# Designs tried in a protein design run: peptides against a protein of PDB entry 3V4L. Part 61

Target 1, 386 residues: chain A of PDB entry 3V4L
Amino acid sequence: GQPLAKDKVALLIGNMSYWEHPKLKAPLVDVYELTNLLRQLDFKVVSLLDLTEYEMCNAVDEFLLLLDKGVYGLLYYAGHGYENFGNSFMVPVDAPNPYRSENCLCVQNILKLMQEKETGLNVFLLDMCRKRNDYDDTIPILDALKVTANIVFGYATCQGAEAFEIQHSGLANGIFMKFLKDRLLEDKKITVLLDEVAEDMGKCHLTKGRQALEIRSSLSEKRALTDPVQGAPCSAEALVRNLQWAKAHELPESMCLKFQCGVHIQLGFAAEFSNVMIIYTSIVHKPPEIIMCDAYVTDFPLDLDIDPKHANKGTPEETGSYLVSKDLPKHCLYTRLSSLQKLKEHLIFTVCLSYQYSGLEDTVEEKQEVNVGKPLIAKLDMHRGL

## One batch from the design tools (peptide; aimed at target 1 A78 L206)

Design b2_p22_1_s4 (made by RFdiffusion4, then SolubleMPNN; from b2_p22_1, 12 letters changed)
Fold by OpenDDE base, seed 3:
Structure b2_p22_1_s4 (fold): chain B 386 residues (1-386), chain A 22 residues (1-22)
Amino acid sequence: as target 1 above (386 residues)
Amino acid sequence: KEEEEKKLEELEKQLRSMSTEL
């Protein structure tokens, strides 16, 4: 029979906004495009941008809680990285310069933990450079991996080589994702799919002699990303997994706020990523005696680092949201919360209505506090322990 | 040939390494 996945879970990490290292662009689009493709493949996808070491550790721990016997696990990483002694290290955004193994996440350690979960398939897609870090002389003492015959690595580049991004129309894609996305939905064994991606990349004149896909696999079974999920969650573990994933993807409900002046505001929420949310406000009713009114969001928790200069924009693009702008309602004010993982408490903020009456020169303000609980990834308390 | 070569040079200018300068 066709192989069945007990479930399918993906963690996608895109690190771009490094503190002590060159900023990247490709991870934004690559994580977004891969998220949409994996959702079409019935994956439960957690997508995270710009994680610290601590946040990356917690994201991996929460991902490992979603893994169980016969579950398909996929880890995608786009960002800075290195390879020492055949071990791959993902570099967090807060990594020092120079970084060391103690500041980074070892992919082989994550693989060990995935093997303990008795997963049906383990896929690693590593869109990072694979140069040696000569500042890290640490030889990792890793325990021997189990022989599970269910492991696939897709490395965006060869050992000791660089990965590249290509800029187009103000966005960038990684070269790996550019070719991967065209084949990812194909009903093929994952190693055959990646081999076809390697051939497509090898035909590209831009990458010839610069970047080539490396596939490392022990996959003995004919497993595909298209393999159907086993039907209704009958186990307590499957219910828990579904609840944990649902927590990380629950948006706040849209609210209708009523002000004393008779103005009604719709407050809405959209997910760009599991840690990135767009808040939007729209005037849905205005009394005729009010000539002008605007609804601003303000007083965000300090942990979110929201610059008021980047809040309440007339377009999603002015917030830096270029990907989800087509799915957002028009004629709103938009605010992008890009660091929801940092939220320790409930998301409480103020909606400020500024308005003017016909024949009065003075602007009037009314304020309402809004508590939307913990949105998206903030429900996982990725800061428990600091 | 010359137009294809020029198009390739324009695309090469858009290619960037994701490497850290350590």
Scores: peptide ipSAE 0.345, ipTM 0.800, DockQ to the pose 0.768
OpenDDE base, seeds 1, 2, 4, 5: peptide ipSAE 0.343, 0.339, 0.331, 0.334; ipTM 0.801, 0.789, 0.797, 0.789

Design b2_p22_2 (made by RFdiffusion4)
Pose (drawn by RFdiffusion4):
Structure b2_p22_2 (pose): chain A 386 residues (1-386), chain P 22 residues (1-22)
Amino acid sequence: as target 1 above (386 residues)
Amino acid sequence: SDPRSPPETVEFEGEEITLAPR
């Protein structure tokens, strides 16, 4: 009568800043939006931006680790894609020009690994182009899929076609997400809902005849993204899964820093994506003997490759964050730490204090090191092992 | 070489916007 979910897990990857290919803009916004919608449907969500081939493989491994028998598994990709010989490929940011299947992730490979885990539902939302990569000589000769009647595809466009994004100077949105976001929360069967989305997408003027939603499904059960999760987890296997999930969304505690000169610096942290964290520095207290002082953050792990233009900015928007000043506490210096999947080490940076005493010209520098461990997805140790 | 079409600038609701393939 009522279909049930052992758990609902989602992996969302949004690639924008390609090295050898045109950079995109809507993937960040779309990924942010799909996480919020999927969390309202009680999903364990992993949100990641600008992943290399190696990094993309690890995200799939962490996602597969969160899937077991009866778990609804969902994959959303927004970025560059190509389709050759019946296979869909997601292109990582590190992809060369020209690129081949070896440089890319085959969705079919990911699907087989999910079937090996006995998942109740396999939903794929591929928000990418689907043309031929004429340079691709290799045909993967993949093994046949087990008939499981739970595979669902939400291609943003058809084979040989293009998926489009509106790059209006401001926010920038994807077409698939413009029509998906208004309908995702419905209690319809996943295939029915995706078809209703395809109708509204045809009413789009910007994309008519260039992009149409393609649905491919084997699903023979009235399964939906709104189906409930098996109430009390109470199983030992169910507990290990909730820990593995919580292990990735840990944020450092908002600490207060005391300086030898009697100055207090409040250090705050904000989550944007599992891959993205925002630090802010507020000067909470200073002694009367000091009037002039500015707190600044430096000496980040080189693995993260933090650009100076994204750090120590008066507002979060100036760092490139999707989070706005109403979401983040007012008046601090905001700094954006994207690319946490690049952190093998522990997070250590210096909170540097430049200050001046009453009646003196000289400028005094007091550097204090801060170790915040492995925030968010860095805690998963994606680089672990030999 | 990129097999996709280049981005196109179009006018929509009185504003110019860029429609870009992913």

Design b2_p22_2_s1 (made by RFdiffusion4, then SolubleMPNN; from b2_p22_2, 6 letters changed)
Fold by OpenDDE base, seed 3:
Structure b2_p22_2_s1 (fold): chain B 386 residues (1-386), chain A 22 residues (1-22)
Amino acid sequence: as target 1 above (386 residues)
Amino acid sequence: PDPRSPPETVEYKGEKIVLAPM
């Protein structure tokens, strides 16, 4: 019969905003495009941008809690990285310069933990450089991996080589994702799909002599990303997994706020990523005596590091939200919360209504506090212990 | 020094693009 997945779970990490390293651009678009494709493949997708070492460890731990016997696990990483002695290291945004293995996540350690979960398929898609880090002399003593015959690595580049992004008109795509996205929905064995991606990359003049896809596989079965999920959840563990994933993707409900002046505001929420949310406000009712009226969001938790100069924009694009702007209501004020993983408490903020009456020169303000609980990834408490 | 290659400006499909290492 066709292989069945017990479930399908993906963790996508895109690191761009490095503190001590050159910033990247491709991970933004590549994580977003891959998230949308994997959702069409019935994956439970957690998508995270700009994680610290601690946040990356917690994201991997939460991902491993979603894994169980016969579950398909996919890890995608786009960001800085290196390879020493056949071990792949993902570089967090807070990594020092130079970084070492102690500051980074070893992919082979994650694979070991996935093998302990008895997963049905383990896929790693690593969109990072694979150059040796000469500042790291650590030889990882890795325990021997189990013979599970269900492992696939897609490396964006060859051993000792760089992966590249294409920057154009302020946007960027990784070369790997550029070709992967065109084939990812094909009903093919995952290794055959990646071989076709490798051929497509090999035809590109930009990659010739710079970057080539490497496939490493022990996959003995005909497994595809298109393999159907097994029907009814048969176990308490499957129910817990579904609830845990649902918590990480629950948006706040849209609210209608009523002010004493008779203005009504719609407050809405949209997810860009599991740790990135857009808040938008719109005036849905205004008395005719009020000539000007704006609804600003203010007083965010300090943990979110929100600059008020970047809040309350007239377009989603002015917030840096280029990808979801088409799916948002028009004629709002928009605020992008890009670090929801940092939220330790409930998201409490103020909605400030600024308005002017006809024939009065003075602006009047009314304020309402809003508590939306823990949105998206903030429900997982990824900062437990900091 | 950064072990990565410097960004390269190249022509692709009639447009100037920047190739940068990840």
Scores: peptide ipSAE 0.485, ipTM 0.923, DockQ to the pose 0.823
OpenDDE base, seeds 1, 2, 4, 5: peptide ipSAE 0.480, 0.479, 0.481, 0.469; ipTM 0.923, 0.921, 0.922, 0.921

Design b2_p22_2_s2 (made by RFdiffusion4, then SolubleMPNN; from b2_p22_2, 7 letters changed)
Fold by OpenDDE base, seed 3:
Structure b2_p22_2_s2 (fold): chain B 386 residues (1-386), chain A 22 residues (1-22)
Amino acid sequence: as target 1 above (386 residues)
Amino acid sequence: PDPRSPPEEIEYKGEKITLAPM
C-alpha cells in the first residue's frame, strides 16, 4: 500500500540578523517559500526567523513535542553553520565570534531525540556552510544512533564546502532553495526528489566547483513528502499535537475600534512567520466634519524592541514585509512585529487616533489600549527557562 | 579571521549579482 504518515510536522529556522557575524538575506525568502510549499503538502509548519541559542533550543523542544510514532519530521535550517567531525552545527544569531559547539545546535543531537519519538521519517534540509571551524576543537561524543532506516539529509553543499546565497535587487535566495522549490511538490521518494535537485543544481554555472548538494540517507522505504496523513486523529496524543500546533498559529481576531469622535478603525493581523506578525490599521468610517485622521499603533511591550521610526508605515514593504504584502489590505498603516518569541506577557499596545476637524487648526488625539493576548509563537512561552 | 570566503560580485544572465557564503 502507499505509505501513510501519522502526521507531518516541520520546523523551519532562518537566521539572518547575526550580532557578531555577517548578515544574510536568503533565509527570509527561503523559509517563506518552503513554508508555503510544505503547507500545500499538509505539513504542520512552524517557521521562525532570527533565533538566539536559547530560542533555537526551545523551538527544537517544541518541535519534538509535536513528534510521535509514525509522524514525519522535517527540520530546515538556513543560516551560518559549520561541520566538525561529521557533526553539523547551526549557528544562532547571538553566537559569539568565534563561535564554538557550546554556542550552537548540533543536528545529530536533534536526530537522536527524533529517533526516540519513533518517527516515520526524519528529513534534515541544511542550507548552511559545511566548512570546518578551526576555532572549535571539541569532539562531540555522540551516542550511537539507532538503526531506524528512515533518515534523509539534504545538505546544500558538500563536506568542507560553502553554501551560497544570490543577492539581487535587495532580495536573496539560497542556491539550494532555488532548485529545491521547483521539485518539492513532486510525488517521488524523498531521496529521488533530492537527487533530481542535485542534478539541477549541478547544471548551474554559479555554483560549479563551489557548491554541490549532498544526500545522506538510510531510508529503506519508499516515503515521499506527498505521502497522505492518516485520516482520523484517533489518539489523545494526536489531539494534543494538533492543539499545540494550533496555539503557535493562532492570529488575533480583527477588531473594530470606535472612537468618541465617531471614527471607526479596523485593526487587523497577518502572519508572515510563526514569530513575525504584521499589524495594520484602516479608517473604515469617518464623520464628514473630520477632514484628516490617522490611526497609529504605539506603546508596545519593551521585549519586542519596536523602533517607532519603523512602525506605522504607508506600505508593508516599508516595514520590511515584502512577502505577504500582496495578501494585505491596501491603504492601511502597517507595523511589523519580528520578534514574537521574545513576548513574555500579553501583547498590549495603544491605538492612537490623530484627527483634525474642519475649521480647527489643532489636531485632537484619542487613545484606546488593545490587548490581543499572546499571538502566534508567543503562546508557546519560548522563554519558560529564564 | 572569518573562515568564509568574501562576497563576490559576478555577472549572471546580464545582471550584476552578489554571491555570498551562508
Scores: peptide ipSAE 0.493, ipTM 0.922, DockQ to the pose 0.859
OpenDDE base, seeds 1, 2, 4, 5: peptide ipSAE 0.488, 0.480, 0.488, 0.483; ipTM 0.923, 0.920, 0.922, 0.922

Design b2_p22_2_s3 (made by RFdiffusion4, then SolubleMPNN; from b2_p22_2, 9 letters changed)
Fold by OpenDDE base, seed 4:
Structure b2_p22_2_s3 (fold): chain B 386 residues (1-386), chain A 22 residues (1-22)
Amino acid sequence: as target 1 above (386 residues)
Amino acid sequence: PDPRSPPEEIEYKGEKIILQPM
């Protein structure tokens, strides 16, 4: 019969905004595009941008809680990385220069933990460099992996080589994602799909002699990303997994705020990623005596590190949100919260209405505090212990 | 030194593209 997944779960990490290393651009688009494709494949997707070492560890731990016997697990990483002695290291955004294995996440350690969950399929898609880091002389003593015959690695490049992003006109894509996205929805064994992606990438003149996809697999069954989720009554564990994923993806409800002057504001929320939310405000009612009014959001928790220069913009793009702008309501003020994993408390902020009456030169302000609880990934308390 | 190659500006299909190592 066709293989069935008990469930399908993906963790996608895109690191770009490195503190001590060259900044990347492709992980933004690549994580977003892959998220949308995996959702069409009935994956539960957690998508995270710009994680510290601690945040990456917690994201992996939360991902492992979603894994169980016969669940398909997919880990995608786009960012800086290296490979020492056949061990792949994902580099967090806060990694020092030079970084070492002690500052990085070892993919083979994650694989070990996934094997303990008795997963149905383990897929790693690693869009990172595989050059040796000569500043890291540590050989992690990895415990022997179990023989599970359900493992697939898609490396964006071959051993000792670089992976590249293509930057053009302010946009960027990873070369791997550029070819992967065109085939990801195909009903094929995952190793066959990746082999076709390797052939497509091999035809590209940009990659010739620079980058080549490597497939490393121990996959004894014909498993595909298209394999249907088992429609049997959810075990208690499947219910817990569904609730945990839903908790991490719950947006705040849209609010209608009423001010004393009679102005009504719609406050809305949109998810760009599991840790990135757009807040938008719109004037839905204005008394005729008020000639101008704007609704600003301010007084965010300090843990979110919000630059006021990028808040309250007339377009999503001016906030740094280039991907979801088509799906957002028009004629709002937009603010992008890009670090929801950092939120320790409830998201409390102020909506400030600035307005002017007809025939008065003075601007009047009214303020209302809003508590929206813990949005999206902030419900997982990824910072428990900092 | 950074073990990665520096970003390379290339012309591809008549467009200027930057290749950045990841």
Scores: peptide ipSAE 0.488, ipTM 0.922, DockQ to the pose 0.849
OpenDDE base, seeds 1, 2, 3, 5: peptide ipSAE 0.488, 0.485, 0.486, 0.488; ipTM 0.922, 0.921, 0.921, 0.922

Design b2_p22_2_s4 (made by RFdiffusion4, then SolubleMPNN; from b2_p22_2, 9 letters changed)
Fold by OpenDDE base, seed 3:
Structure b2_p22_2_s4 (fold): chain B 386 residues (1-386), chain A 22 residues (1-22)
Amino acid sequence: as target 1 above (386 residues)
Amino acid sequence: MDPRSPPEKITYEGKEIILQPM
C-alpha cells in the first residue's frame, strides 16, 4: 500500500542577522517559500528567523515534542554552518567569532533524538556551508546512530564546499532553495526528488565548480513528502501534538477599538513567521469634525527590542515585510515584531490616537492599552530556563 | 579569519549579483 505518515512536522530555521559574522539575506525568502510549500504538503510547520543558540536549542526541543512513532520530521536550516569530521553544525546568530561546536547545534545530535521518537521519516535540508572550521578541533564522540533506514540528508553543497546565496536588488535566494522549490510538491520518493534537484542545480553556471547538492540516505522505503497523513488523530499523543502546534500558531484576534472622540480603529495581526508578526491599524470610522487622525502603536515590551523609528510605517515594505504585503489590508500603519521568541510576558502595547478637530490648531491624543496575550511562538515560552 | 570566501560580485543572466557564502 502507499506509505502513510501518522503526522508531518517541519522545523524551519533561517539565520541571517548575525552579530559577529557576515549578514545573510536568503534565509528570509527561503524559509518563507519552503513554509508555504510544506503547508501545501500538510506539514505542521514552525518557521523561525534569527535565533540565538539558546533559542535554537529550545526550537529543536519543541520540534522533538511534535515528533512521535511514524511521524515525518523535516528540519530545514538556512544560515552559516560548517562540517567537521562528517558532523554538521548550524551557527546561531549570537555565535562568537570564531565560533566552535560548543556555540553551535550539531545536526547529528538532533538526528539521534529524532530516532528515539521512532519517526517514520527523518529529512534534513541543510542550506549552509560544509567547509571545515579550523578553529574547532573538537571531534564529537557521537554514539552510533540506530539503524532506522528512514534518514535523508539533502546538503546544499558537497563536503568541504560552500553554499551560496544570490543577492540581487535587495532580495536574495539560496541556490539550493532556487531549485528545491520547483520540485518539492512532486509525488516522488524524497531521494528521487532530491536527485532531480541535484541535476537541475548541476545545469546552473553559477554552481559549476563551487556548489553541488549532496544526498545522503538510508531510506529503504518509498516515502515521499506527498505521503498522506493518516486520518483522524486516534491517540492522546496525536491530540497533544496537534494542540502543541496550534498553540505556536495562534494569532491574536482582530480588535475594534473605540475612542472617546468617536473614532473607531481596527487593530489586526498577521503572521509572517512563527516568531514574526505584523501589527496593522486602520481608521474604520471618523467623525466629520475630525479633519486628521492617525493611530500609532507604542509602548511595546522591552524584550522585543522595537525601534520606534521602524514602527508605524505607511507600507508593509517599509517595515521589511515584503513577503506578506500582498495579503495585508491596504491604507494601514504597519509595525513588524521580528523577535516574538523573546517575549517573556503578555504582549501589552498602547494604541495612541492622534487627531485634530476642524478649526483647532492643537493636536489631541487619546490612548488605549491593548493586551493580546502571547502571540504565536511566544506561547511556547522558549526562554524557560534563563 | 573567516574561513568563508569573501562575497563575490558577478554578472549572471545579464544582472550584477553578489554571491555570498552561507
Scores: peptide ipSAE 0.497, ipTM 0.927, DockQ to the pose 0.839
OpenDDE base, seeds 1, 2, 4, 5: peptide ipSAE 0.496, 0.494, 0.491, 0.484; ipTM 0.928, 0.926, 0.925, 0.923

Design b2_p22_3 (made by RFdiffusion4)
Pose (drawn by RFdiffusion4):
Structure b2_p22_3 (pose): chain A 386 residues (1-386), chain P 22 residues (1-22)
Amino acid sequence: as target 1 above (386 residues)
Amino acid sequence: SLDEELEEAAAAGAKGVIHLSS
């Protein structure tokens, strides 16, 4: 009668800043939007931006670890893609020009690993181009798939075609997400809903005859992304899964820093993606003996490769964040720490205080080190082991 | 040329872009 989900887990990857290929813009916005919609459907969501090949492999391993028998598994990719000899490939940011299948992740490989975990539903939303990479000589000769009748594909375009994004100077959106976002919350079967999305997508003027949604499905059960989760977890195996999920979305506590000069610096943290965190510095208290002072953040782990132009900015938008000044507490200095999947070490930076005393010209510098551990996805230890 | 071959390779999997202005 009523189909049930043991759990609903999603992995969303959005690649934009390619090294050897044209940079994209809509992946950040689309990924942010799909997480919010999938969370309303009570999904355990992992949101990640600009992953290399190695980094992309680890995100799949962490996603597979969160899937068991009866778990609905969903994969969303927005970035560069190519389709050769019946296989779909997602291109990582570190991809060379020219690139091959070895440089890329085969979706078919990910699908087999999910079947090995006895998942109730396998949904793939590939928001990528599907043309031939004429430079790809290798054909993977992959093993046959077990017939499980729960595989669903939401290709953003057809084979040999392109998926498009509208790069309007402002926000920038993807076409697949423009028509998906208005219909995703419906209680329809996943295949039916994706077809209704394909109809509205045909009403698109910008893409008509260049991009059409392609649905491939084996699903023989009235399963939906709105199906309920088996109420009380109460199983030991179910508890280990909720811990593994909470382990990746931990944010440092908003700490107050006391300085030897009697100045207080409030240090706040905000989550944008599992990969992205925002720090803000507010000067909360200063003694009368000091009038001039500016707090600035420096000495980040070199693994993170934090550009100075993304740090110590008056507003969050100036750092490149999707979060806006209404979402983040007002008047601080905002700094954006993307690329947390690059942090093998513990997070240590210095909150540097440049200040001046009454009646003196000299400028005094008071540096205080801050260790915030492994925020968000850095806690998963994706670089662990030999 | 080498630059044309590289542009073809870069366009192989490139996601389409629609440029709009106000």

Design b2_p22_3_s1 (made by RFdiffusion4, then SolubleMPNN; from b2_p22_3, 11 letters changed)
Fold by OpenDDE base, seed 5:
Order: C-alpha cells, then sequence, then structure tokens
Structure b2_p22_3_s1 (fold): chain B 386 residues (1-386), chain A 22 residues (1-22)
C-alpha cells in the first residue's frame, strides 16, 4: 500500500538579520514559500525568522515535542552555517564573530533526537554554506546514530563549498529554493525529487560551477512528502501534538472597538510567520460631527522592541511586510510585530483614537487597552524553555 | 569584478552564505 505518515511536522528557520555577520535576504521569501507549499502537503509548519541561539534551541525542542512514532519530520534552515568533520552547524543571528560550535546548533544532534522519537521520515534541507570553520577546532564527539533507514539530507551545496544568494532589486528566492519549490509538490520518493532538483540546478548558468545540490540518504522505503496523513488522531499523543501545533497558529480574533465619541474601529490580525504578526486598524464608523480621526496602536510590551517610528504605517510594505500585503485589508494602519518569540506575557497594547470635532481646534484623545492573549508562537512560551 | 570580490572575501576569511550579482 501507499506509505502513510502518522502526522507531518516541519520547522522552518530563516536567519537573515545577523548582528556580527553579513545580512541575508533570500531566507524571507524561501521560508514563506516553503511554508505555503508544505501546508498544501498537510504539514504542520512552524516558520520562524531571525532566531538567537536560545530561541533556536527552544524552537528545536518544541519541534521535537511534535515528533512521534511514524511522524514525518522536516527541518529546513536558511542562513549562515558551516560543516566541520561531517557535522553541520546552523548559525544563530546573535552568533559572535568568529562563531564556534558552542554558539551554533549541530544538525546531527537534532537528528539523534529525532531518531529517538521513532519518526517515519527525517528530512533535512540545509540552505547554508558547508565550508570548514577554521576558528572552531572542536571535534564534536557525536553519539553513534541509530540505523533507522529513514534519513534524507538535501544540502544546498557540496561539502566544503559555499552557498550563494543572488542579489536582486526585489524579492527573490535563494538558489536552492528557486528549484526546490517547482518540484516539492510532486508525488515522488523524496530522494528522487531532490535528484531532479539537483539536475535543474545543474542546468542553471548561475549555479554551474558555483553551487551543486548534494543528497545524502539512508532511505530504505518509498517515502514522499505527498504521503497522506493517517486519519483522525487515534492516540493521546497525537491529540496533544495537534493541540500544541494549533496553539502556535491561533490568531487573535478581529475586534470592533467602540469609543465614547461614537467612533468604531476594526482591529485585525494576520500571520506572516509563526513569530511575525501584522496588526491593522481601520475606522469603520465616524459620527458626522467628527471631521478627522486616526487610530494608533501603542504601548506594546517592552520585550517586543517595537519602535513607534515603524508602527502605524499606511501600507504593509512600509512595515517591512512584502509577502502578505495582498491578503490584508486595504486602507488601514499597519504594525508589524516581528519577534513574537520574545513575548513573555500577554500581548497587551493601547489603541489610541485621536480626533477633532467640527468647530474645535483642539484634538481629543480616547484610549482603550486591548489584551489579545499570546498570539501564534508566543503560546509556546519559548522563553521558558530550559 | 564579482570574481575579484569573492576572492577578496575568501582571502579575508569571510564565513557563511555569499551574495552574488545576477
Amino acid sequence: as target 1 above (386 residues)
Amino acid sequence: SEAARLEEARAAGAMGKIEIEE
């Protein structure tokens, strides 16, 4: 019969905004597009941008909690990285220069932990460099991996080689994702799918002699990303997994705020990533005696580091939201919360209405506090992890 | 040239993913 997945879970990490290293651009688009494709494949996807070491560790721990016997696990990483002695290291955004293994996440350690979960399939898609880091002399003593025959690595580049991003004037995929996205929905064994992606990359003039996909696999079964999920959750563990995933994807409900002056504001929420949310406000009713009114969001939790200069923009793009702008209501004020993983408490903020009456020169302000609980990834309390 | 920039970056010990021109 066709192989069945008990469930499908993916963690996607895109690191771009490095503190001590060159900034990247492609991971934004790559994580977003891969998220949408994996959702079409019935994956439970956690998508995270710009994680610190601590936040990456917690994201991996939460991902591992979603894994169980026969579950398909997929880890995608786009960012800086290196490979020493066959061990792949993902570089967090807060990594020092130079970085070492102690500042990074070892993929083979994650694989070991995934094997302990008795997963049905383990897929690693690593869009990072595989150069040796000469500043890291640590020989990791890896525990012996189990023989599970369910492992697939797709490396965006060859051993000891660089991975590249193409500079475009606009939003563009990285080289690996450019080819992967065109094949990802195909009903093929994952190693066959990746081999076709490797051939497509090999035909491209931009990648020829610069970057080639490497596939490393120990996969004894015909497993595909298209393999159907088994029906309704039949175990307590499956129910817990579904609930845990649902928590990480719950948006706050849209709200209608009514002010004493008779102005009504619609407050809405949209997810860009599991740790990135857009808040939008619109005036839905204004009494005729009020000539001008604006609704601003302010007083966000300090943990989110929201600069008021970047809040309450007339377009999503002015907030740095380029991907979800088409799905957002028009004629709003927009605020992008890009670090929801840092939120320790409920998301409480103020909606401030500034308005003017006909024939009065002075502006009047009314304020309402809004508590929307813990949105998206903030429900996982990643900051409590260790 | 892009090639010269890449060589310079490599000579400087630049680590991680590299941006290239189209």
Scores: peptide ipSAE 0.272, ipTM 0.765, DockQ to the pose 0.174
OpenDDE base, seeds 1, 2, 3, 4: peptide ipSAE 0.248, 0.259, 0.226, 0.258; ipTM 0.740, 0.762, 0.719, 0.763

Design b2_p22_3_s2 (made by RFdiffusion4, then SolubleMPNN; from b2_p22_3, 11 letters changed)
Fold by OpenDDE base, seed 2:
Structure b2_p22_3_s2 (fold): chain B 386 residues (1-386), chain A 22 residues (1-22)
Amino acid sequence: as target 1 above (386 residues)
Amino acid sequence: SEEERLAEARAAGAMGKIYIEE
């Protein structure tokens, strides 16, 4: 019979905004597109951008809580990385220059923890360099892996090689995702699917002699990303997993704010990623006596490190939100919260209405405080222990 | 050349992903 997954869970990490290293661009588009594709495959997807070492550790811990016996686990990482002695290291955005193993997350350690969960399938898609880090002579003593015959690594590059990004004038995929996205929905054994991606990448003149996909697999069964999830979540563990994922993806409800002057504002929320949310405001009703009217959001929690200069933009693109702009209402003011994982308290902020009456020179302001609780990933308290 | 740029980046001890021109 067709193999069944008990459930399907994916953690996608895209690191771009490095503090001490060259900034990347492709992980933004790659994580977003992969999220949408994996959702079509009935994966529960956690998508995270620009994580520190601590935040990456917590994201992995929360991902491991979603794993159980027979669950398909997929980890995707796009960012800087290296490989020493067959161990893959993902580089957090706060990693020093040079970085060492103590500043990075070892993928083989994550694999060990996934094997302890007795997962049905473990897929690692590593869109990072595999070059040796000469500044890190540490030989990690890794515990022996169990023989589970359910592991697949898709490396964007060969052992000891760099991974590349193509400079585009606009939004573009990384090389690996460019080819992966065209095949990902195919009902094929995951190793066969990745082999076809490798062939497609091998035909590209830009990658020829520079970057080639490597597949490492112990997968003894015909398992695919298209494998259906086994029936209604009847187990207590499946219910907990579904609730935990739902908690991490709950948006605040859209609300209508009514001001004393008779202006009504629609306040809305959209998820770009599990840790990135767009707030938008629009004037839905204005008395005719009011000639000018703007609704600004301000007074955000300090933990979010929101620069007011980047808030309240006339377009989503001006906030750095290029991917969800088509799904957002037009003619709003937009604010992008890009670090929801840092939020320790409830998201409380002020909506400030600035308006002018016909025939009066002075602007009038009214303010309302809004509490939307903990949005999206902020509900998982990824800052616990700082 | 692109090869010279890559060689320079490598000589500078650049680790991680490298940008190439299309």
Scores: peptide ipSAE 0.343, ipTM 0.811, DockQ to the pose 0.176
OpenDDE base, seeds 1, 3, 4, 5: peptide ipSAE 0.306, 0.269, 0.287, 0.323; ipTM 0.775, 0.749, 0.763, 0.780

